# Designs tried in a protein design run: peptides against a protein of PDB entry 1MQS. Part 167

Target 1, 223 residues: chain A of PDB entry 1MQS
Amino acid sequence: ILKMLFLNKDLNNNDNITTITDDIFNQQEIIWKVLILDIKSTATISSVLRVNDLLKAGITVHSLIKQDRSPLPDVPAIYFVSPTKENIDIIVNDLKSDKYSEFYINFTSSLPRNLLEDLAQQVSITGKSDKIKQVYDQYLDFIVTEPELFSLEISNAYLTLNDPKTTEEEITGLCANIADGLFNTVLTINSIPIIRAAKGGPAEIIAEKLGTKLRDFVINTNS

## One batch from the design tools (peptide; made by RFdiffusion4, then SolubleMPNN)

Design b2_p26_3_s1 (from b2_p26_3, 13 letters changed)
Fold by OpenDDE base, seed 5:
Structure b2_p26_3_s1 (fold): chain B 223 residues (1-223), chain A 26 residues (1-26)
Amino acid sequence: as target 1 above (223 residues)
Amino acid sequence: PVIKDLTKEFKELVEEYKKKLEELKK
């Protein structure tokens, strides 16, 4: 998330968020930007960053993508929104109207190929593709409901895991998906957790998978 | 990776669609 706020520049991950923001703030002229969010990304940002962190990152204002927003043609915009057709259409409309000077688009989850093509097609018609500086997708497969509490967006996980008709393959697949979501969450918050799970069930399987992923990541990062 | 850069792919697609649009105008 911090990387996104600094236009996806490489940041030294070894320091606390506060230290990173302070160092950047002191070294470079702050580029003031607008942050465009949706409901999901708002929750994510709020859980990870404080208001002061946003300010230090050069975020002057933040607003919801579906809200009417005033044109700021001289200000670059960071979009951090869900990869949906609706959001893509809004971004393109903002581009057409010259609402911002530059567009840094970050999707909160994987962007499907068809939507990428749709975005490209619409942008090609506008003749303003040069204003789009970056297109990223991220893997934020969680919803923050309360501080330090989140849920993965996996439909009917409980029902699937407890259905006697569910195959071992399906259970394994679901556990893998959950572990991936948790892994992405850990990387997003930049903190390695102590994993606690109930023994003798799917939670243990998930914990083991997550632990393996984290260990592999740490080894690969330190190598 | 948690973050994937799609910028290059996106720009390439834009150029492809621009070419298609030009062909339709002829």
Scores: peptide ipSAE 0.581, ipTM 0.929, DockQ to the pose 0.493
Fold by OpenDDE base, seed 1:
Structure b2_p26_3_s1 (fold): chain B 223 residues (1-223), chain A 26 residues (1-26)
Amino acid sequence: as target 1 above (223 residues)
Amino acid sequence: PVIKDLTKEFKELVEEYKKKLEELKK
């Protein structure tokens, strides 16, 4: 599961979840991602990972695949869902609508050949196969109870940063204040939102400062 | 858990289907 959250990069399996997440968090710039789940995979994730683990892995928001999800065209998405025709159709629909920037697809169990072919056929029609970066299937043997399904808060928080018109010195001060305010907001909602900012302006500065504050907070609270 | 990378196989299938679609348009 952790490997999946880090886009199936080679991880040192000898380390605890906390050590792995801390090492990656400290060594590499975290790519913030959306995690798309179904009921079964939600239970699985809840049984193995804490909210802080997801955050350290760069998962800012997670939602159910059947939920009405807002488009985040600049954000990569990790799908961790059952290998069903229904889920494949939804993924393809998300691809068609450019719902996310990149698609990392992980099935919770073995993907049958016929479904793989169906996925490939549908994707071929869209002309957007380049957005699909990975397709994995997994054999998971987890015993999950229903109460664990509700252990993770499903959040779809999105913050849009606006560009203030002030002098350079004032911009720096305002950016810091805005970043602080947004940081406090994030703490209040107890979830890291997807942050979108216009490039080349104060909004980008605010976003960077906010990102740094959030990273520092996550590092300091887990330490 | 056993994780299998299907990316290569998937990409190959996509290309095969693309070729088939192009042939049907002709």
Scores: peptide ipSAE 0.587, ipTM 0.929, DockQ to the pose 0.265
Fold by OpenDDE base, seed 2:
Structure b2_p26_3_s1 (fold): chain B 223 residues (1-223), chain A 26 residues (1-26)
Amino acid sequence: as target 1 above (223 residues)
Amino acid sequence: PVIKDLTKEFKELVEEYKKKLEELKK
């Protein structure tokens, strides 16, 4: 799963999640991405990863595939969804609408040949096949637990996330909005995560902001 | 392997369908 979140780059699988994320952060610049899930994959992700882990992987926002999502044409998206006709149609529609800059598609189980052909056929019609960077399928052997991962609302500020013209002030604002979203998620799951982030980047800014919000909340609720 | 990379196969299929579409327009 972490490999997927890092765009299927080679990772050392012998390390725990924290060690893997730390090693990646030390070696590579963080690429901020949107994560698109369905109900099944949400359960899978929730069983293995925490919100903080997603943040360390550069996931700014995660949403359900069937949820109404705002366009983020400058932001790459990772799809981690079931290999169904419905999900394929939604992905193609997202492609047609230029909803994201790049598409990294990961199916939660084996993709049948007929669905692969259907996806390819539909994409061929759009003329936007270059935006699809990866197509993977997976045989997941995870125990499905009750989903604890929730979708974050996408702010208009996210439109500038990967824009080279984005100013430091805009980045700061975006980080604040992301922190707000994560904060709301934490409140919803009623669990305070351990916040860890790489130093010297947006992740650190987000972590600090989120930490402050959580501390303030705890103080206010105990008051 | 638990994870299979279908990217190459997918891209090849896309190109095949593009060719078919072009042939139909002719």
Scores: peptide ipSAE 0.591, ipTM 0.927, DockQ to the pose 0.257
Fold by OpenDDE base, seed 3:
Order: structure tokens, then C-alpha cells, then sequence
Structure b2_p26_3_s1 (fold): chain B 223 residues (1-223), chain A 26 residues (1-26)
């Protein structure tokens, strides 16, 4: 799963999740991405990863594939969804509408040959096959008894952060909104994360804001 | 393998279908 979040780059398998994420944070450039999930994959992600892990992986927004999603034409998207005809059709529609800049498709289980051909056929008609960078399938053997679903649903976060016309105040405001969303998510999952962020970017601002909120919360709950 | 890279196969299929579509337009 972590490998997928880093666009299936080779990761050191001998390192635990914390070590891997720390090493990546020390890298100079974080690639911000959108993560598209379905109900099943959401449960899987929630069982394995913490909110902080997603942030460390550069996931700025995550949404359900069936939900209405704002276009982010300059943002790469990672799909992690079940290999169904319905999901394939949605991905193709997203491609047609230029929903994202790049498409990294990861199916949660083995993709049948007929569906692979269907995907290829539909993509061929769009003329936008170059936007599809990767197609993977995976074997997920996760039993999730209590799936927890969360979505920040923050629109245009990446565009705002990368627009040269965006003011520092606007960036600060957006970071505050992201921190609020993360805070609410943390409360929902009833787990206090260890906050880590790359230095010198929006992630650091978000981390500081979130940290402050969490500290205030802990102080208020322990008094 | 737990993870399989289908990218190459997918791209090849796309090109094949593109060719077929071009032939149908002629």
C-alpha cells in the first residue's frame, strides 16, 4: 500500500512504515496526489494506515470514486479501487473530463482479462492514454471488521497551493482548513497521531497547526 | 506475486485498439 502511495517506486522492504515515511520526508520534493478509493479499499487503507501516513505520502485529498469530485487537472491521481466494470467506467469518464493530470490505477484484486481489454478499448477511444501512467492489480487479504471512512473533501487544495497568484494569506488559510479536517478525522478515529512533516513547505504549516489543535485538545480533556 | 504491473500490457492493448479504430474509419 505504501509503495502504491509513492507511485510504486522501490522502497526498502526492511524498514518499517515509520522509517520509510521518515526517509521520504527527508527528501527534497513531495509529490502531492489525490487518492481515489471505494468502500472496500477505504476500509483497507484505514486498517493499515494512519491519517499521518497519508499526509506523509503526499496525499492532499482522498475521495470515494462514486462521489462527485472537483477537477484537479494539474494534480496526479492514485486510484485504489475494486476491479469492476463500474469503476472502470468511472475512471474512463474521469479521464475524458481531464479530471486529473496523471492516472495511477491500482486495482485491489486481480483484474480479469476482459476488464483489462475493456479499459484499454475505452481509453483508446478517448485519445488520452498518455495520461495513464500505471496500471497495477494487487492481492488484498485484509479482514476489516470495523471499517472507518473519512474524507476531507477539500476542493482545489493542490491548485491553490501551486498557483503562483496565491497569496501567503490564502495558503495559510487553506493549511488551516486542512488541519481542521485532519483534526476532525483524528477525533473520529479516536487515535492521536505522531505528526511529522517536511520542512519548508505547506506540510510543515499544516503539521504545526494540527499539532497545536491536538495539544489544546489533550490539555482540555486531561484537566 | 502480490502486486502485478499491467502497464505494458495495457499500453499494448490500447495501441492495438487504436489501430483497429483507424481501420474502421477508412
Amino acid sequence: as target 1 above (223 residues)
Amino acid sequence: PVIKDLTKEFKELVEEYKKKLEELKK
Scores: peptide ipSAE 0.583, ipTM 0.925, DockQ to the pose 0.258

Design b2_p26_3_s2 (from b2_p26_3, 15 letters changed)
Fold by OpenDDE base, seed 1:
Structure b2_p26_3_s2 (fold): chain B 223 residues (1-223), chain A 26 residues (1-26)
Amino acid sequence: as target 1 above (223 residues)
Amino acid sequence: MVIKDLTKELKELIKEFKEKRKKELE
């Protein structure tokens, strides 16, 4: 997985994840990349890596492959997804739309020959084969845990946030508390979250606060 | 974890498909 994040460069496998990321961070200019995941690979990454590990590897943003993603035509993308026809079609569509500058494709398991041929055929039509820099398939030997549903159990959060009598200060305070709770949860489970929030409401505020807290934590820890 | 590099194979297949398409259009 770390090898994938560093564009499949040779890494010294004898070092701990932290040591590897620190060494690379200190010795080489970080290439910022987008990481594209699916549900399965998200669980995999979360089970193995910390938030700090992704950032040190140059992952600036990560998203689900089925999610509506904004174009970043000047940013290379790492795909780490299941070898399915659906995912291949999405990758090809991303390629057609010039969504990213370079494509590093890593399948979570073995890619069947028929799907490899399908990928090749579709890419051949696009005329953009040069943007595909790497294609790997992978055999994972570890068990991925299932997602867990949890609640912060903050009483009357919905009512407070939607009550017109609630002051801006109260809303801000509640959002901060929620963000703190989520932050602590992330640290406790040692998992990298994909943050999704509805736009134009308290959820967006919470998401932004959480993101800031995570970034600040990483910066302060590296410091 | 075992990683297999399919890059070269993919590039070759892409080339083959391009050639096939060229022949079909002629």
Scores: peptide ipSAE 0.576, ipTM 0.929, DockQ to the pose 0.295
Fold by OpenDDE base, seed 5:
Structure b2_p26_3_s2 (fold): chain B 223 residues (1-223), chain A 26 residues (1-26)
Amino acid sequence: as target 1 above (223 residues)
Amino acid sequence: MVIKDLTKELKELIKEFKEKRKKELE
């Protein structure tokens, strides 16, 4: 799962999750990403990762694949979903609509050959195959512990971002909360990372807020 | 946890479908 969140880069398996995330956080530029889940994958993620772990991996926004999502055309997306015809159709539709800048697709279990071919056929029609950067299938053997807690957190984020009744103030508030979480993480690691954020989306807002907090902190500690 | 990379296979299939479509339009 951590490998997936870091776009399937090689990770040292001998360390605990915290050590791995801390090392990567200190050494590499953080790329802000959107994480697209389904009900099954939310339970899986919840069993392994905490909110802070997701933040350290650069996941700023979570959403469910079956829900209408706001376009973030400059933001890369990680899909972690079941290998179903329905999910494939949704991914292709997202591709057609340029909903995200890049697509990193991870299926929660083995992808059947017929579905792989279906995905290929549909993508071939769109002319946007270059946006699909990775496709993986996975065999997961995790004990699900607290799926409800994780689902609630994702749902709240999703509702806030996709509800037409959501005010600018509420969006700003959410971004501030995320920035606070990232700030606390940076302080814990005792290293200031390079932050890369897509323009025109929540990631940019978060990056700006985080930058301000870090600058203020440095000024106050040196005084 | 076992992970399989399907990226190359997908790209090849996409290419094949594009070629088939091109032939059908000719």
Scores: peptide ipSAE 0.557, ipTM 0.916, DockQ to the pose 0.266
Fold by OpenDDE base, seed 4:
Structure b2_p26_3_s2 (fold): chain B 223 residues (1-223), chain A 26 residues (1-26)
Amino acid sequence: as target 1 above (223 residues)
Amino acid sequence: MVIKDLTKELKELIKEFKEKRKKELE
């Protein structure tokens, strides 16, 4: 995703998002871009990036593809949307109307051959193929089916977390271990989970820790 | 994860469609 936001340039995979964005933001002039999303991609972006991350990536504004968007003919646009006929038609219409200066199209999953051909056919009629700079797909195809239930087999986790004699430090440490286990599981099954946890307890701590780890990983490896 | 670059393929298809239309109009 981060790679997409930087027009699919090569990034250092060993750095976290903060390091990458800070380095890019400070080392070179940022290219301001518009980010066009759909409902699915909005959820994805919101799960892994913050407003500050978008800003540092040069995203001046983001909008839904179906929203009424003001033309910015001198600004390049990044599309990150599902590979559907509807979205393709909208992109082509935006192209026809010169809504943006350049088009960087990134489909969230694999683009079917028939839709690729449809896109090509429509663009061929517009005479504006030069404005399409990039087309990528399969950004989210890495997500596979998750197991329904699993256990980390951490000894006495429940007892430790509920023992009144357990210190805050011990709880924090155990929560970190649990988060690490969950993180490794996510890597193994190649899935990005929606994290749901009860508020006001260890589950929330675990969720926060896991969320942080996942954000860092996804940004570095899948973007 | 495999991200695929379709840019070249798209450009080629666009060219093909343009050529096809040109031939049909001749």
Scores: peptide ipSAE 0.576, ipTM 0.926, DockQ to the pose 0.339
Fold by OpenDDE base, seed 3:
Structure b2_p26_3_s2 (fold): chain B 223 residues (1-223), chain A 26 residues (1-26)
Amino acid sequence: as target 1 above (223 residues)
Amino acid sequence: MVIKDLTKELKELIKEFKEKRKKELE
């Protein structure tokens, strides 16, 4: 599961979950991701990971695949869902609507050949195959009898700081103030804000600053 | 149970379907 949350990168198997997440979380760049689940995978995730683990893995929000989800076109998405026709159709629809920037698809069990072909056929029509970065199956096939379900609430912040009259210093100062405010909000409502803006703009600066604050907070609380 | 990477296979299938569609439209 941790491997999946880190886009199937190689992880040191000798380390416990806490050590792995701490090491990655302390790295300079956290890739913020959306986690898309179904009922079965939600139970699985809840049995293995805590909310703090998801946060350390860069998961800002997790949602059910069948739920109405807000577009996050600049955010990569990790799907961890059952290999069903219904889920495939939803993923393709999400792809068509440019709901996310990148798609990392992990099926909970073996994907049948017919469904793989169906996925391929549908994606071929969209012309957006480049957004699909990974497809894995047989990731986790076990039954969780007593899941502890949890949800992360996320607040959305849209920043349009495109005033050409604003100096770089002013932008930096404003971004710092916004990051401070957002950090306080996160702690207060236990909800991570989603900042939507063009890359290379103020939103990126804010996100970096906020990320640093969150990392520092997590380190200080674990210590 | 072993995790299987299907990315390459999917990409190849997508390419095949695109080619088939192109031929059908010509």
Scores: peptide ipSAE 0.575, ipTM 0.928, DockQ to the pose 0.252

Design b2_p26_3_s3 (from b2_p26_3, 14 letters changed)
Fold by OpenDDE base, seed 4:
Structure b2_p26_3_s3 (fold): chain B 223 residues (1-223), chain A 26 residues (1-26)
Amino acid sequence: as target 1 above (223 residues)
Amino acid sequence: PVIKDLTEEFKKLVEEYRKKLKELLE
């Protein structure tokens, strides 16, 4: 997230947020930016960063993507939003209207190929592709509620997993999604966890899937 | 990777579509 706020420059990830922001804030002239969020990313940002962190990162103002936003044609904008058709359309509209000077687009999760192509196609029509400086996707499908507690914010996950009417296929699918989210979280925080889960339920399934993913990743990274 | 830079791929696609549009207009 901090990397994104600093236009995806290399940061020393060994330092905490405060140290990083302080060092950058004091070391160089701050580039003031607008941060555009959606509901999901707002929750993510709020769980990880404080207002002071945003300020030190050069975020002068942040707004929701669906919110009526005043044009700031001389200010660069960072979009941190879900990879949806709706958000893409809004970004393109903002581009068309020259709402900001530069566009740094960061999707909160992997951008499907079809949406990437759609974005590219729409941007090609505008003739303003030069204003799009970056397009990134991330894997931040989690919310950190506490230092050692976070949520993937998967809607009705608990209910679905505990509903006797839920099919095995649905459970398996959901567990896979949860495992993917956890995997992405682990990689994001750059710390390999010791996995603990209750036996005999979905948690065990998730733990096994996560363990497999982590092992595979380690093997592939070291190979 | 947790963060993937799609900028170059995006720019490539934009250029491809631009070319296609140009061809259609000619």
Scores: peptide ipSAE 0.561, ipTM 0.924, DockQ to the pose 0.567
Fold by OpenDDE base, seed 2:
Order: C-alpha cells, then sequence, then structure tokens
Structure b2_p26_3_s3 (fold): chain B 223 residues (1-223), chain A 26 residues (1-26)
C-alpha cells in the first residue's frame, strides 16, 4: 500500500511504516497527490494506515470514487479501487473531463482480462492515454475492519497548492482548512494520531496547524 | 507476486484499439 502511495517506486524492505516513510522523505521530493477510494479500499487502507501516514505519503485529499469531485487538472491522482465495470467507467469519465493531471490506477484485486480490455478500449477513444501512467492490480488479504478513513473534500485545495501563482497566504489558508478537516476526523475517530510530516512543504504547515489544534483541544478538555 | 504491473500490457491494448479505430474510420 505504501509503495502504491509513492507511485510504486522501489522502497526499502523495512517492516516499519514509520521508518519507510522517514527514509523516503529524506531521499525524495514530496509529490502531492489525491487518493481516490471506494468503500472496500477505504476499509483496507484504514486497517494499515492512519491519516497521518497518508499525509506523509503526499496525500492531502482522499475521496470516494462515487462522490462528486472537483477537477484538479494539475494534480496527480492515485486510484485504489475494486476492479469493477462501474469504477472503470468512472475513471474513464474522470479522464475525459481532465479531472487530474496524471492517473495512477491500482485495483484492489485481480483485474479480469475483459475489464482490462474494456478500460483500454474506452481510453483509446479518449485520446488521453498518456495521462494514465500506471495500471496495477493487487492481491490484498487484509482483515476488513470498520472504516476509519474519512474523505476530506476541500474545494480546489490541490489546485491552490500546486499552482505557481498561488500566494503564500492562500497556501496557508488552505493548509488551515486541511488541518481543520483532519482535526475533525481525529475527533470522530477518538484517537490522537502521531503527526509526522515532511519538512519544507505544505505537509509541515498542515502538521503544525493540526498539532496546535489538537494540543489546544486537549488543554481545553482537561481544563 | 502480490502486486502485478499491467501498465505495459494496458498500453499495448490501447494502441491495438487505436489502430482498429483508425482502420474503421478509413
Amino acid sequence: as target 1 above (223 residues)
Amino acid sequence: PVIKDLTEEFKKLVEEYRKKLKELLE
């Protein structure tokens, strides 16, 4: 899963998620991405990753594939969804509408040949196959736990963060909104996460803001 | 393997379909 979030780059075989993320952050520039999930994959992700882990991987926003999503034409997207005709149609529609800059498609289980051909056929018609950078299928055997991941739908968040014309003030504002969303998620889960973020980017700003909010909350609830 | 890379196979299929479409339009 972590490998997927880092666009299937070679990762060191360290078993500790924290060690892996730290090593990657020290070696590579963080690429901010959106993560598209379905109900099944949400459960899978929730079983192994925390919201903070997604942030460390450069995932600032994650949404359900069936939800209405705003276009982020300058932002790469990772799809981690079930290999179904419905999901394939949605991905193709997203491609047609130029919702994202690049498409990294990861299916949660084996992709049948007929669906692979269907995807290829539909993509061939769009003329936008160059935007699809990866197609993977996976054989995940994870215990399905109750989903603990919530979609943070922040309008134009990634466009603002990745647009060179975006002002520092706008970035700061967006980071604050993201931090608010994460804060609400933490409260809903009723678990205080360990916040880790890469230095020198929006993730650090978000982490600091979230940390402050959590500290303030703890102080206020204990007072 | 737990993860299978289908990218090259996918791209090959896309090109095949593009070729077929072009032939149909000619």
Scores: peptide ipSAE 0.565, ipTM 0.921, DockQ to the pose 0.280
Fold by OpenDDE base, seed 3:
Structure b2_p26_3_s3 (fold): chain B 223 residues (1-223), chain A 26 residues (1-26)
Amino acid sequence: as target 1 above (223 residues)
Amino acid sequence: PVIKDLTEEFKKLVEEYRKKLKELLE
């Protein structure tokens, strides 16, 4: 799963999630991405990763594949969804509409040959096959007893953060909104995360804001 | 393998279908 979030780059399997993410943060610039999930994959992600892990992986926004999503034409998207005809059709529609800049498709289980051919056929018609950078299938054997679904649904985060015309105030404002979303998510899942972020970027700003919110919350609840 | 890279095979299929479409439109 972590490998997928880092666009299937080679990761050291001997390290825990925290060590891996920390190393990547220290060595490479974070590529901000959108993560597209379905109900099943959401449960899987929630069981394995913390909110902080997603942030460290550069996931700015995550949403359900069946939900209406705002176009982010300059943002790469990671799909992690079940290999179904329905999901394939949605991905193709997203491609047709130029919803994202790049498509990294990861199916949660083995993709049948007929569906692979269907995907290829539909993509061939669009003329936009160059936007599909990766197609992977995986074997997921996760038993999720308590699935938790959350979505920040913050639109244009990547575009705002990467636009050279964006002011520092706008960046700060966006980071505050992201922190608010994360805070709400943390409260919803009833788990206080360990906050870690790369230094010198928007992640640090978000982490600081989130930390402050959590500290204030803890103080107010213990008081 | 737990994870399989289908990218190359997918790209090949796309090209094949593209060729077929071109032939049909001609």
Scores: peptide ipSAE 0.562, ipTM 0.923, DockQ to the pose 0.257
Fold by OpenDDE base, seed 5:
Structure b2_p26_3_s3 (fold): chain B 223 residues (1-223), chain A 26 residues (1-26)
Amino acid sequence: as target 1 above (223 residues)
Amino acid sequence: PVIKDLTEEFKKLVEEYRKKLKELLE
């Protein structure tokens, strides 16, 4: 998330959020930006960052993508929104209207190929592709609802895992998705967890997968 | 990866569609 707020520049991950923001604030002139969110990403941002963190990152104003927003043609915008057709259409409309000076687009999850092509096609018609500076996928499929409690918001996970008609392949796939979500959450929070899971069920499978991912990551980063 | 950069792929697609559009107008 912090990387996104600094236009996906490389950040030193060894420090806490406050230290990183302070160091950047002291070294470079702050570029003031607008942050465009949706309901899901708002929850994500709120769970990880404080208002002061946003300000230190140069975010002056944040708004919902579906809200009417005033043009700020001299201000760059960071979009952090779900990869949906609706959001893509809104972004393109904002581009057409020259609502912002530059567009840094970050999708909260994987952007399907068909939507990427749709975005590209619409942008090609506008003739303003030069204003789109970045397009990223941000794999942040989690929402913190309470302190130290979060959900991956995977639809019907409980039902699927407990349905006797669910195949082993489906269970394995779902567990992999959950593990990926947890892994991304850990990386976002920048804290190595102690993993605890109930034995004898899907939770154990997920824990093992997550542990493997974390170990592999640590080995690769220290290598 | 937690973050995937699609910028280059996106720009390539835009250029492809732009060419197609030009061919149609032509």
Scores: peptide ipSAE 0.565, ipTM 0.926, DockQ to the pose 0.479

